# Peptides against a protein of PDB entry 5EFW, part 34

Target 1, 141 residues: chain A of PDB entry 5EFW
Amino acid sequence: TTLERIEKNFVITDPRLPDNPIIFASDSFLQLTEYSREEILGRNARFLQGPETDRATVRKIRDAIDNQTEVTVQLINYTKSGKKFWNLFHLQPMRDQKGDVQYFIGVQLDGTEHVRDAAEREGVMLIKKTAENIDEAAKEL

## One batch from the design tools (peptide; aimed at target 1 D14 P18 I23)

Design b1_p23_8 (made by RFdiffusion4)
Pose (drawn by RFdiffusion4):
Structure b1_p23_8 (pose): chain A 141 residues (1-141), chain P 23 residues (1-23)
Amino acid sequence: as target 1 above (141 residues)
Amino acid sequence: EEAEEALREWVKEEALKKHEEFL
């Protein structure tokens, strides 16, 4: 299917279920994070967080979800085995024709450090185009 | 605690059903 043919890291969550769980995770996301589908489907994506994760940054993500809008941030995430990586993360809601939120889309791009300038602009462009591709691929669900 | 476990199981079952739809 088209959703499966998207070669990027992403997860899709359902905010209408308690605690906004993951309902779909990409093949690339699972192998990057070392988790399986059985392990993480039904879980909130906060399991990616840990000791060196910036709390104010996590707060900006919480607030954007509460307000049902987009956010782009960078933060430290951990794999299942505990390896650290920087995550250039973009979040956006999928809405129906009346504007009601159906799901949230999250797209991840791994790095070894915080990026800025041209490197950040390129990474943001890649993850925002991917989110639009995911929205178009999942509009009937 | 037992009610919270049952809710998490129910949420996982609903997530798996939606996962199959996305495939």

Design b1_p23_8_s1 (made by RFdiffusion4, then SolubleMPNN; from b1_p23_8, 15 letters changed)
Fold by OpenDDE base, seed 3:
Structure b1_p23_8_s1 (fold): chain B 141 residues (1-141), chain A 23 residues (1-23)
Amino acid sequence: as target 1 above (141 residues)
Amino acid sequence: MEEREEEEERVREKARELDELFK
């Protein structure tokens, strides 16, 4: 099924609410980031950023949201305890039948290093496919 | 205060629907 094929590390946000808050976080996301669901629901995902997070990369994410487009980047994120990880991150809008943006889907693939070449391409394919599976399952809600 | 409470309620409701779907 669609649900069985979803790699379970993702969030859904609502850009129609103030500051584009997280409205859903997968169990895998919570385990990765060391937060409880209660701690992050209703918050903007920027709490994952820290001192070594590249500001230019963050601007790319912001621009994609503002322009209602997809983006794929790698950036340093931080767990609740302050542990750094590399986040291969894909974001895309979830649109209704009229083409209006309803939500954003954010998919994360974590690692200890910045990935390149074949490993990067494989990871990008994985997180994009995951995002499409989530879109298919959730767009009617 | 009222607007914030309504927004929080909408978020909680949608989160519940998504929880049921992806459980």
Scores: peptide ipSAE 0.330, ipTM 0.817, DockQ to the pose 0.316
OpenDDE base, seeds 1, 2, 4, 5: peptide ipSAE 0.166, 0.323, 0.279, 0.169; ipTM 0.708, 0.817, 0.791, 0.711

Design b1_p23_8_s2 (made by RFdiffusion4, then SolubleMPNN; from b1_p23_8, 15 letters changed)
Fold by OpenDDE base, seed 4:
Structure b1_p23_8_s2 (fold): chain B 141 residues (1-141), chain A 23 residues (1-23)
Amino acid sequence: as target 1 above (141 residues)
Amino acid sequence: MEKKKEEEEKVRKKALELYEKFL
């Protein structure tokens, strides 16, 4: 299976390029967000943000990138057509053999609903495990 | 404005080159 055909919503970004652009997006992510691959590649993921996106949550994502750490949050995102969805989002660094950050892996939960309690915990476990699987798969290429 | 578009296009090209490594 090619990396883009993994049936999970994810992107890979490059923090070493100007504005941490998306360098890879899964087909599922494109379907979720209603964008083409050509519309996504080379762009910072902030195009998913809109009026109801919590700016404090966005700052947590930014801080995680700057500190080269993982983060898990829920935030309002918008599709190309302007539909709102709740994004349970996990971000983690992809490190090389020396431990240096090369990329970030961003995983979005399958679904558009705000999740809480047990469903949130399950979703968090799933997207974290997905990120690890993507990290392994991407390093084998 | 023009310089910004040129930089955005350079980043896009670089992103495409990197994308091809993951195929």
Scores: peptide ipSAE 0.448, ipTM 0.857, DockQ to the pose 0.784
OpenDDE base, seeds 1, 2, 3, 5: peptide ipSAE 0.445, 0.448, 0.435, 0.392; ipTM 0.858, 0.865, 0.852, 0.843; seeds 3, 5 fail the geometry check

Design b1_p23_8_s3 (made by RFdiffusion4, then SolubleMPNN; from b1_p23_8, 12 letters changed)
Fold by OpenDDE base, seed 5:
Structure b1_p23_8_s3 (fold): chain B 141 residues (1-141), chain A 23 residues (1-23)
Amino acid sequence: as target 1 above (141 residues)
Amino acid sequence: SEAEERERREVEEKARELYELFL
């Protein structure tokens, strides 16, 4: 299918529902986080956060959602088994033809370390391009 | 609660519509 051909870690959330729950999760995302689809759908993505997750970075994500803007950050996330990973995360709103936000797209690039400089720029370009591809593919939602 | 159950049903409906669109 169109979305399945995007072999990246991503979720789609619905901010029109209480607590902005995940309504779609890619297979790669499930593999990364060690959750089943049944465990993920209907939940807010904050379950990935843990003790070493920077709360200031989380606030940037929350502010972007509240303000209906995009954001790109790096933060510590945790798998179901409690394994830490660095998440280069990009979030952007999906808007309808009237310009109203209907969904959010979240794209995750995982790694063992915080990345900077050329590696960060490359990762940011990748996850932003991925988000645009998802937006185009999911425009019929 | 009834509100939580309603939210769950709404999410499941949206998920179903999304997945069916791409099946």
Scores: peptide ipSAE 0.330, ipTM 0.804, DockQ to the pose 0.426
OpenDDE base, seeds 1, 2, 3, 4: peptide ipSAE 0.293, 0.312, 0.207, 0.289; ipTM 0.778, 0.795, 0.733, 0.788; seed 2 fails the geometry check

Design b1_p23_8_s4 (made by RFdiffusion4, then SolubleMPNN; from b1_p23_8, 17 letters changed)
Fold by OpenDDE base, seed 1:
Structure b1_p23_8_s4 (fold): chain B 141 residues (1-141), chain A 23 residues (1-23)
Amino acid sequence: as target 1 above (141 residues)
Amino acid sequence: MEEKKKLEEEVRKKAEEIDKKFK
């Protein structure tokens, strides 16, 4: 189901390390993007971008990171083999009890097309809920 | 630097447990 896919597709990044690298990627994320864990860990997630990735959308992501805020966008991403997919992407900071950003949680919903209207709203709700669940689970461990 | 690496490893391990929970 859509929920199952969203629940599994996520990364955690560390903005306190140079270039905000991925420090964890879920198994499903690796399967989606066709990269190995060794290829991804320690890298900025921008490797998913390609020729048809909208630069303005990328700037929104960058701004959210710089401002330590959440963002939800849809953008073209590419697998290792070069296959294009639409990524409904949600990013939000994971904060400590003092309110300081420790990490970012990125959740991905892949699709063959840009989603709109009810489908988009549903996807957004799901990826946001997934991010919150990850945040809660991480803090409880 | 070493302390940061330790923290990163701890988070990765936590994330793995999270991944298992949401698998």
Scores: peptide ipSAE 0.240, ipTM 0.767, DockQ to the pose 0.125
OpenDDE base, seeds 2, 3, 4, 5: peptide ipSAE 0.041, 0.059, 0.086, 0.105; ipTM 0.616, 0.611, 0.659, 0.659; seed 4 fails the geometry check

## One batch from the design tools (peptide; aimed at target 1 R16 D96 K139 E140)

Design b1_p24_1 (made by RFdiffusion4)
Pose (drawn by RFdiffusion4):
Structure b1_p24_1 (pose): chain A 141 residues (1-141), chain P 24 residues (1-24)
Amino acid sequence: as target 1 above (141 residues)
Amino acid sequence: EEMEEFWEALEKRREEAKNEPKRP
């Protein structure tokens, strides 16, 4: 299917279920993070976080979800085995024609450090176009 | 047990979503 043909790291969550769980995770996201589908479907994506994760940054994501809007931030995430990577992360809600939120889309791009300038602009462009592609691929669900 | 409950809730949610407005 078209959703499965999207070659990027992403997860989709359902905010209408308690604690906003993951309902779909991309093949690339699972292999990047070393988790399986059986392990993480039904879990909130916060399991990616750990000791060196910036708490104010996590706060900005919590607030954006509460307000039902988009956010783009960078933060430290961990794989299943505990390896550290920087995550250039973009979040956006999928809405129906009346504006009601159906799901959240999250797109991840791995790095070894915080990026800025042109490197950040390119990464943001890639992850925002992917989120639009996901929204278009999942509009009937 | 928790995974069964999650999958039942998700299937119910997928059925409800079929009756909701869609974009062109």

Design b1_p24_1_s1 (made by RFdiffusion4, then SolubleMPNN; from b1_p24_1, 10 letters changed)
Fold by OpenDDE base, seed 2:
Structure b1_p24_1_s1 (fold): chain B 141 residues (1-141), chain A 24 residues (1-24)
Amino acid sequence: as target 1 above (141 residues)
Amino acid sequence: SEKEEFEKLLAERREEAKSLPKLP
């Protein structure tokens, strides 16, 4: 689909389904993570986590989902081949016209290093903007 | 409209996801 071809790493998850599975993944996300669409759809995104993934950071993500809020974190993720990368990750709810959460949008910015300062701020702005663009695409006629 | 198309896509993917096995 056109949405899948957006040249950004993102997924859409469905918190109304058991374990908040991925229901949509961009081509870029598949390329980043080295998984096929079939391997990802229907799964919770935790498969990207591994031994060096900070569990406290993961808890922040879980808390945001449970509280239906947005969160931005950096965490170690793993590709299918086991390659580590720093994921600057932003998650936010996609709400319907009534304000109820229907989905979550997750946007990923990959990197070999944990970024700080100006680089982090730039990345955060980028992934937040991307998430908003995706959200708006769902709302605009 | 783009909205209608996106809503349709998400609805389709949601239904698809319901039928998929859950993996750890």
Scores: peptide ipSAE 0.628, ipTM 0.931, DockQ to the pose 0.048
OpenDDE base, seeds 1, 3, 4, 5: peptide ipSAE 0.077, 0.091, 0.110, 0.072; ipTM 0.678, 0.684, 0.698, 0.680; seed 3 fails the geometry check

Design b1_p24_1_s2 (made by RFdiffusion4, then SolubleMPNN; from b1_p24_1, 14 letters changed)
Fold by OpenDDE base, seed 5:
Structure b1_p24_1_s2 (fold): chain B 141 residues (1-141), chain A 24 residues (1-24)
Amino acid sequence: as target 1 above (141 residues)
Amino acid sequence: MEKEKFEKLLKELEEERKSLPKLP
């Protein structure tokens, strides 16, 4: 689909369905995580978490979903084969013209190391811009 | 993102959403 072909690591989730499942995943996201599309769709994204994933960071993500706000964090995630990667992650709601949340956009920037300072700022800018481009276009409809 | 492209994305999202189990 057109959505799947966007060359960024992202997912779309639906909070109106049971357990806020992934309803779309980009090709890049599938490559990063080593899952097939059929293994991903309909599941909550928590399967990416593992032993070294910081629980406090996960709680920040959950709180943002519950409160319908955006959040940006770095956390350890795991591929299907069990490989660890650092995920610079941005999440924000997609709202309709009435202000009601329809979806969440999750954008991921992968790395071998935790990033700080200028590298972190650059990464945050990139993933936020990707999410905002989708959100702004929605408001123009 | 172009408006036309985004409208197509929204349509795809909605169709996919309908294919999954709904909350009772």
Scores: peptide ipSAE 0.080, ipTM 0.671, DockQ to the pose 0.050
OpenDDE base, seeds 1, 2, 3, 4: peptide ipSAE 0.055, 0.058, 0.040, 0.076; ipTM 0.627, 0.627, 0.600, 0.647; seed 2 fails the geometry check

Design b1_p24_1_s3 (made by RFdiffusion4, then SolubleMPNN; from b1_p24_1, 7 letters changed)
Fold by OpenDDE base, seed 1:
Structure b1_p24_1_s3 (fold): chain B 141 residues (1-141), chain A 24 residues (1-24)
Amino acid sequence: as target 1 above (141 residues)
Amino acid sequence: SEKEEFERLLEKRREEAKSLPKRP
């Protein structure tokens, strides 16, 4: 679909389903993580976590979902082959016409290092803008 | 339909998850 071909790393999840599974993944996300679409859809995104993933950061993500708020964090994620990368991750709710949370949008900016200062600010601005664009594009889901 | 296929996939994932420890 057009949505899948957006040249950004992102997923859409459904918090109204058990364990908030991924219902949509971009081609870029599949390429980044080295998984097929079949391996991703219907699963919780926690499969990206590994030994060096900070548990407190993961809890911040969970709290944002439970509270239906946005969050931006950096955490270690792992590809299918076990390669580590720093994920500058932004998550925000996608709301319906009534204002109720329908989905979550997760956007990933990958890097070999933890980004700081100006690079972090620019990355955050980019992934937030990306999330807004995806929100607009995904209205018909 | 794609919706029906996705629902089947979700059911498959739910069954797989029953055999695995819950992760944080």
Scores: peptide ipSAE 0.139, ipTM 0.705, DockQ to the pose 0.045
OpenDDE base, seeds 2, 3, 4, 5: peptide ipSAE 0.088, 0.033, 0.552, 0.134; ipTM 0.659, 0.606, 0.912, 0.703; seed 4 fails the geometry check

Design b1_p24_1_s4 (made by RFdiffusion4, then SolubleMPNN; from b1_p24_1, 10 letters changed)
Fold by OpenDDE base, seed 2:
Structure b1_p24_1_s4 (fold): chain B 141 residues (1-141), chain A 24 residues (1-24)
Amino acid sequence: as target 1 above (141 residues)
Amino acid sequence: SEKEEFEKKLEELREERKKEPKLP
C-alpha cells in the first residue's frame, strides 16, 4: 500500500515467474497508462507497446533482463486508449543480500517528445534516483 | 507481506488470464 502510493511511475516485475510479469504497479503508473491494477498485474509490460514502438529498443530491454543488468532507453508506449507517449524508461534489477536478482524495477518518465541533451540527462538522473528510492522502499516486500 | 499478497494475486490473475493472447 505504501509502495503503491509513491508518486512516481513505476512497476516491479518478477523475472522468476514466466514471462517476467508485473507484480506491482504504482498508482501513478496506472494513471499514466490508463489501466486498472487488475488489468496489469500478472502481465508482461509489453502491452504498452504498439505500432511505433521501436523493436530495437525493445530488444535492448529484453537483453538487459536476460543479462540481469540495468538499461535506460526511450521508447514509444501506448495508453489503454491508444494515446502515444514517449517513455524515458529505466530498468534495473533488485537484488537480495546475496546478490541474486529477485525483481526488476521499471521507472517511467512520460513525455510528449523524445528528450535529448540536457533534458535527457536530467530525466535519466531522475528516473535512476527514483529506481534507487524504490529499491530501498521495496526492501520490505 | 506485500510480496506474499502480490504473489497470491498474481496466481489468481494468471488463472483468469490463461486464454489471454500473448503479445510479441
Scores: peptide ipSAE 0.039, ipTM 0.616, DockQ to the pose 0.046
OpenDDE base, seeds 1, 3, 4, 5: peptide ipSAE 0.034, 0.020, 0.034, 0.033; ipTM 0.605, 0.560, 0.603, 0.625

Design b1_p24_2 (made by RFdiffusion4)
Pose (drawn by RFdiffusion4):
Structure b1_p24_2 (pose): chain A 141 residues (1-141), chain P 24 residues (1-24)
Amino acid sequence: as target 1 above (141 residues)
Amino acid sequence: SAEEERIQELLDKRNKELEEELEE
């Protein structure tokens, strides 16, 4: 299917279920994070976080979800085995024609450090276009 | 458009079914 043909890291969550769980995770996201589908479907994506994760950054994501809007941030995430990576992360809601939120889309891009300038602009462009592709691919669900 | 109305009807049906499942 088209959703499965999207070669990027992403997860989709359902905010209408308690604690906003992951209902779909891309093949690339699972292998990057070393988790399986059986392990993480039904879980909130906060399991990616740990000791060196910036708490104010996590707060900006919490607030954006509460307000039902988009957010782009960078933060430290961990794989299942505990390896550290920087995550250039973009979040956006999918809405129906009336504007009601159906799901959240999250797209991840791995790095070894915080990026800025042109490197950040390129990464943001890639993850925002991917989110639009995901929205278009999942509009009937 | 007609295609958007068709997609809205699908989503209305899915939302109704999800609400019923949550009530159970």

Design b1_p24_2_s1 (made by RFdiffusion4, then SolubleMPNN; from b1_p24_2, 14 letters changed)
Fold by OpenDDE base, seed 4:
Structure b1_p24_2_s1 (fold): chain B 141 residues (1-141), chain A 24 residues (1-24)
Amino acid sequence: as target 1 above (141 residues)
Amino acid sequence: SAEDEKIAKILEEKRAERKKKLEE
């Protein structure tokens, strides 16, 4: 779809389904993670985690989902081939007209290195803005 | 940004399609 062709790393998940599976992934996200769309759809995003992924950070993500809130974190993830990368990640709920959470939008920064200070702030701003754009775009599809 | 413009275009197209569909 046109949404998939957006040149940003993002996924959409469905918290109303068991284990909050990915229901949509951009082409860029697939390229980043080295997975095919078929390998990703229907799965929880935890497959990106590995030995060096900080469990406390993962818990923050889980808590945000459970509490239906947004969260921004940076954590180690792994590609299909096992390559480590730093994932600056923003997650926020997509709500319907009634205000109920329908989906979550997860946006990942283009870079794969650990970002700090001004670079991190800039990255956070970017992925948050992207998430808002995706939210609007997805609602219209 | 260029990407923002692309997204905006997609939104515009989808809104137009929805409008057309509602008129059918």
Scores: peptide ipSAE 0.087, ipTM 0.622, DockQ to the pose 0.047
OpenDDE base, seeds 1, 2, 3, 5: peptide ipSAE 0.078, 0.067, 0.080, 0.023; ipTM 0.601, 0.588, 0.610, 0.500

Design b1_p24_2_s2 (made by RFdiffusion4, then SolubleMPNN; from b1_p24_2, 10 letters changed)
Fold by OpenDDE base, seed 1:
Structure b1_p24_2_s2 (fold): chain B 141 residues (1-141), chain A 24 residues (1-24)
Amino acid sequence: as target 1 above (141 residues)
Amino acid sequence: SKEDEEIQKILEKKRKELEEELKK
């Protein structure tokens, strides 16, 4: 679909289903993580975590979901082959016309490097803007 | 827009499909 072919790394999850599973993944996300779409859909995104993933950072993500708020973090993730990468990750809720949360949008920075300072600020702005674009595209007009 | 409406339909369809799979 057009949405899947957006040249950004992102997923859409459904918190109204058990364990907030991924219901949509971009082609770029699949390429980054080395998984097929079949291996991704229906699963919670925690499969990207591994031994060096900071548990406190994971808790921040969980809290944001529970509180229906946005969050931006950097954490170690792992590809299917076991390669480690730094994921600059932004998550925000997608709300319906009534203001109720329907989905979450998760956006990952294109690169796999740990970013700091100006590069981090620019990366954050990029992934936040990407999330807003996805949100807008998914709204009923 | 027409494109936005299509995206909404795609998301809803995928959600429903997954919901049915999880019931199995």
Scores: peptide ipSAE 0.337, ipTM 0.810, DockQ to the pose 0.145
OpenDDE base, seeds 2, 3, 4, 5: peptide ipSAE 0.377, 0.359, 0.095, 0.289; ipTM 0.837, 0.822, 0.695, 0.787; seeds 2, 3, 4, 5 fail the geometry check

Design b1_p24_2_s3 (made by RFdiffusion4, then SolubleMPNN; from b1_p24_2, 13 letters changed)
Fold by OpenDDE base, seed 5:
Structure b1_p24_2_s3 (fold): chain B 141 residues (1-141), chain A 24 residues (1-24)
Amino acid sequence: as target 1 above (141 residues)
Amino acid sequence: SAEEEELAKILEEKRKKREEELKK
């Protein structure tokens, strides 16, 4: 199926609900973050943040949600057990036929280090394409 | 897949709720 071909870390959130909670998480996302589905559904994704997460980067994410725009950043996230990982993160709105925002799609690419130059460009291209694929797949369900 | 079916179910439930709200 279309969704099976994605096989990436992603979540879908509902900005129409209080605090934009996660309404869906991929199996890969659960494996990456070490959470069960029951532990994260209905929660804001900020539980992935921790002491070394750059607050300015977090603000960029929040601004994108508030302004209903897309954003791509790298930030430190933490698993349930407290392990740090670099998250190349892309967020974009899922819009309906009228152009109104229905949901947000968040795609995560994990790594042991901050990436730059060609590696970053490649990762950005990948997660953006993944987000588009998720958007298309979700609209066909 | 099970994952795809779950996503479909969630989106359908959300759709129904939104439609019900519009009918009020």
Scores: peptide ipSAE 0.401, ipTM 0.838, DockQ to the pose 0.096
OpenDDE base, seeds 1, 2, 3, 4: peptide ipSAE 0.107, 0.097, 0.064, 0.082; ipTM 0.708, 0.695, 0.587, 0.596

Design b1_p24_2_s4 (made by RFdiffusion4, then SolubleMPNN; from b1_p24_2, 14 letters changed)
Fold by OpenDDE base, seed 5:
Structure b1_p24_2_s4 (fold): chain B 141 residues (1-141), chain A 24 residues (1-24)
Amino acid sequence: as target 1 above (141 residues)
Amino acid sequence: SEEDKKIQEILEEKRKKKEELLAK
């Protein structure tokens, strides 16, 4: 679809389905993670985690989903081939007209390096803006 | 940017679909 071709790394998940599976992934996300679309649709995104993924950071993500709020973190993820990369990750709920959570949008910053200070602030602003744009484009899915 | 352009294309498609529905 046109949505899949947006040149940003993102997924959409469905918390109303068992284990909050990925229901949509951009082409860029597939390239970043080295997975095919068929390999990831219907799965929880935790397959990106590995030995050096900080468990406290993962808990922040889980808490945000459970509490239906947004969160921005930076954590180690792994590609299909096992390559480590730093993921500046923003997650926020997509709400319906009544304000109820319908989906979650997850955006991953381009690149594989850990960012700090001004670069991190800039990256955070970018992925948050991207999430808002995707929210508008993907509403009524 | 290319990303912004694609987002706008999606929004335009949705707008057209809504207009078609309202025209019925």
Scores: peptide ipSAE 0.102, ipTM 0.595, DockQ to the pose 0.045
OpenDDE base, seeds 1, 2, 3, 4: peptide ipSAE 0.089, 0.024, 0.046, 0.083; ipTM 0.573, 0.518, 0.544, 0.581

Design b1_p24_3 (made by RFdiffusion4)
Pose (drawn by RFdiffusion4):
Structure b1_p24_3 (pose): chain A 141 residues (1-141), chain P 24 residues (1-24)
Amino acid sequence: as target 1 above (141 residues)
Amino acid sequence: FPFDDLYPYDNSRFYQGPLEPRPD
């Protein structure tokens, strides 16, 4: 299917289920994070977080979800085995024609450090176009 | 973790009725 043909890291969550769980995770996201589908479907994506994760950054994500809007940030995430990577992360809601939120889309891009300038602009462009592709691929669900 | 107090999410903020797909 088209959703499965999207070669990027992403997860989709359902905010209408308690604690906003993951309902779909991309093949690339699972292999990057070393988790399986059985392990993480039904879980909130916060399991990616750990000791060196910036609390205020996680706060900005929490607030954006509460307000039902987009957010783009960078933060430290961990794989299943405990390896550290920087995550250039973009979040956006999918809405129906009346504006009601159906799902949240999250797109991840791994790095070894915080990026800025042109490197950040390129990464943001890639992840925002992917999120639009995911929204278009899942509009009937 | 210092951010555990931020969770879980409250799903009552979202519309619970039927939702319609977008046309092509």

Design b1_p24_3_s1 (made by RFdiffusion4, then SolubleMPNN; from b1_p24_3 with F1L P2E Y7F Y9F N11P R22L)
Fold by OpenDDE base, seed 2:
Parts: sequence; structure tokens; C-alpha cells
Structure b1_p24_3_s1 (fold): chain B 141 residues (1-141), chain A 24 residues (1-24)
Amino acid sequence: as target 1 above (141 residues)
Amino acid sequence: LEFDDLFPFDPSRFYQGPLEPLPD
């Protein structure tokens, strides 16, 4: 139902395609990043990175992809117009009934500042819950 | 949340491009 729609910032990527491109992006994600859907689909999500994006944090994301594990980090991302935002980012694999990775789910919680402590824990719980909801809903992919 | 909630009848919401990713 309309009320059950997940109106969060998220993407789904396909690691079985070269360079793990985005195959789905939520409307909220497009609004946040200021890109059109046509500009996003088929691209690796690294276009969100910029000069102040911490490379070590990016490596954590890469390692999670390579190891087919989940990861939660906070990093600087950039909109199309160049605006910076702190991205509390959660990534987790979507597995098929055999346990093989089909897709990755990426959930973004944006903010103007780096969040810590209770605020971070709350955000992490939110984006993880969102990812699980997406996982359940997207099993038909 | 139903699948149709994520993927309403709009094929443009799902990647329809080539097997290789689009250039950055």
C-alpha cells in the first residue's frame, strides 16, 4: 500500500554486473543527491564521493563489497551541485534462497553534521531497519 | 511493504541499460 512505501534514501546495486552499478534508486535518494534517475542508474555509487570524502572509510565500503558483508559508516558525500552532506550509510548484501549474493542494499541518512553517540545509534538502527524492509520487499527482483 | 511499492509500474525506475555500467 501507499502507506507501506519506504520513503527513505536508498539504492540497490548489482554486484554481478561490472563495477557494481546502481540498478534502483528511491525518489528520496534522487532528491537528496540532485540527480535524475537516468543519471544514476547504471553507475557505481562512487560519484557521490569528493575531495573531503575519507578514503579509509571508502575502503571499508569496498572491503564489505568484496567480502560480501554489511558495513555501516559515516562519510562526506556530495550532491550534483557540489553540496556536502554527512552520509550515515549502511550497506548489506541481499542474498537469494541459496545464500548467494544477488544485490547490495545501500541506505543513506543525510545530515549537515557528523552524528555521534545516541543520535548515531538511533540513525544506525533506522537505516538498518530500512535495509531489512527493503530486503524483504525486493526479493522479487 | 509490497514489491509493487518499490517497483510501481514504471520500467524507468529499474536499470534498463546495457550489461556494462554506464561511464562515470
Scores: peptide ipSAE 0.180, ipTM 0.715, DockQ to the pose 0.029
OpenDDE base, seeds 1, 3, 4, 5: peptide ipSAE 0.021, 0.152, 0.027, 0.152; ipTM 0.610, 0.676, 0.586, 0.631; seeds 3, 4, 5 fail the geometry check

Design b1_p24_3_s2 (made by RFdiffusion4, then SolubleMPNN; from b1_p24_3 with F1L P2E F3W Y7F N11S D24K)
Fold by OpenDDE base, seed 3:
Structure b1_p24_3_s2 (fold): chain B 141 residues (1-141), chain A 24 residues (1-24)
Amino acid sequence: as target 1 above (141 residues)
Amino acid sequence: LEWDDLFPYDSSRFYQGPLEPRPK
C-alpha cells in the first residue's frame, strides 16, 4: 500500500523543517479544504483555523507536537471559501526504527456538527486506524 | 525513509519547494 492509494483525509508534516510544513496531502484532504496541492504544500496547517477555532484546543495540538506525542481533538476549521466544519482531528508522530520522530501524521474526519458519545468514539477509532495504516504504509516501502 | 519509497508513483505529490530538503 502506497500513500497515494489511501483514500482518507490526511496530511504528513515535517517537524524537522521550519514551521513543520505539510509535505504530503491526500486528494480527499484537498477536496475537503478546497485547496490545490500547490497552495498547501510547504505551509503549516494553521491556515485551516479561523475566528471560531478554540485556542485552547489549538494549544493542545501544539503541545503534542512539541512533546512528540499523539493527540485527538475536535475543532472548528475553515475551507478556502470560508465554510466552517467540525474537524475530528488525530495527530501522531511517525518514528523510525531508532525511535526518532521523522514526520507527523494528521487525519481529519469532517462533520457539520460536534460529535459526541458513540459517534465520537467511532470517529476516533476510524481516524486512529487510518493513521496506523499510513504509518505502516510508510514503513513498508 | 527515502522519498521514492513514500511516493513511488507520483513524486510530484511531494513538496519540492525552496525549503531545505532532508539529507538522503
Scores: peptide ipSAE 0.208, ipTM 0.740, DockQ to the pose 0.035
OpenDDE base, seeds 1, 2, 4, 5: peptide ipSAE 0.029, 0.127, 0.030, 0.195; ipTM 0.613, 0.669, 0.621, 0.666; seeds 1, 2, 5 fail the geometry check

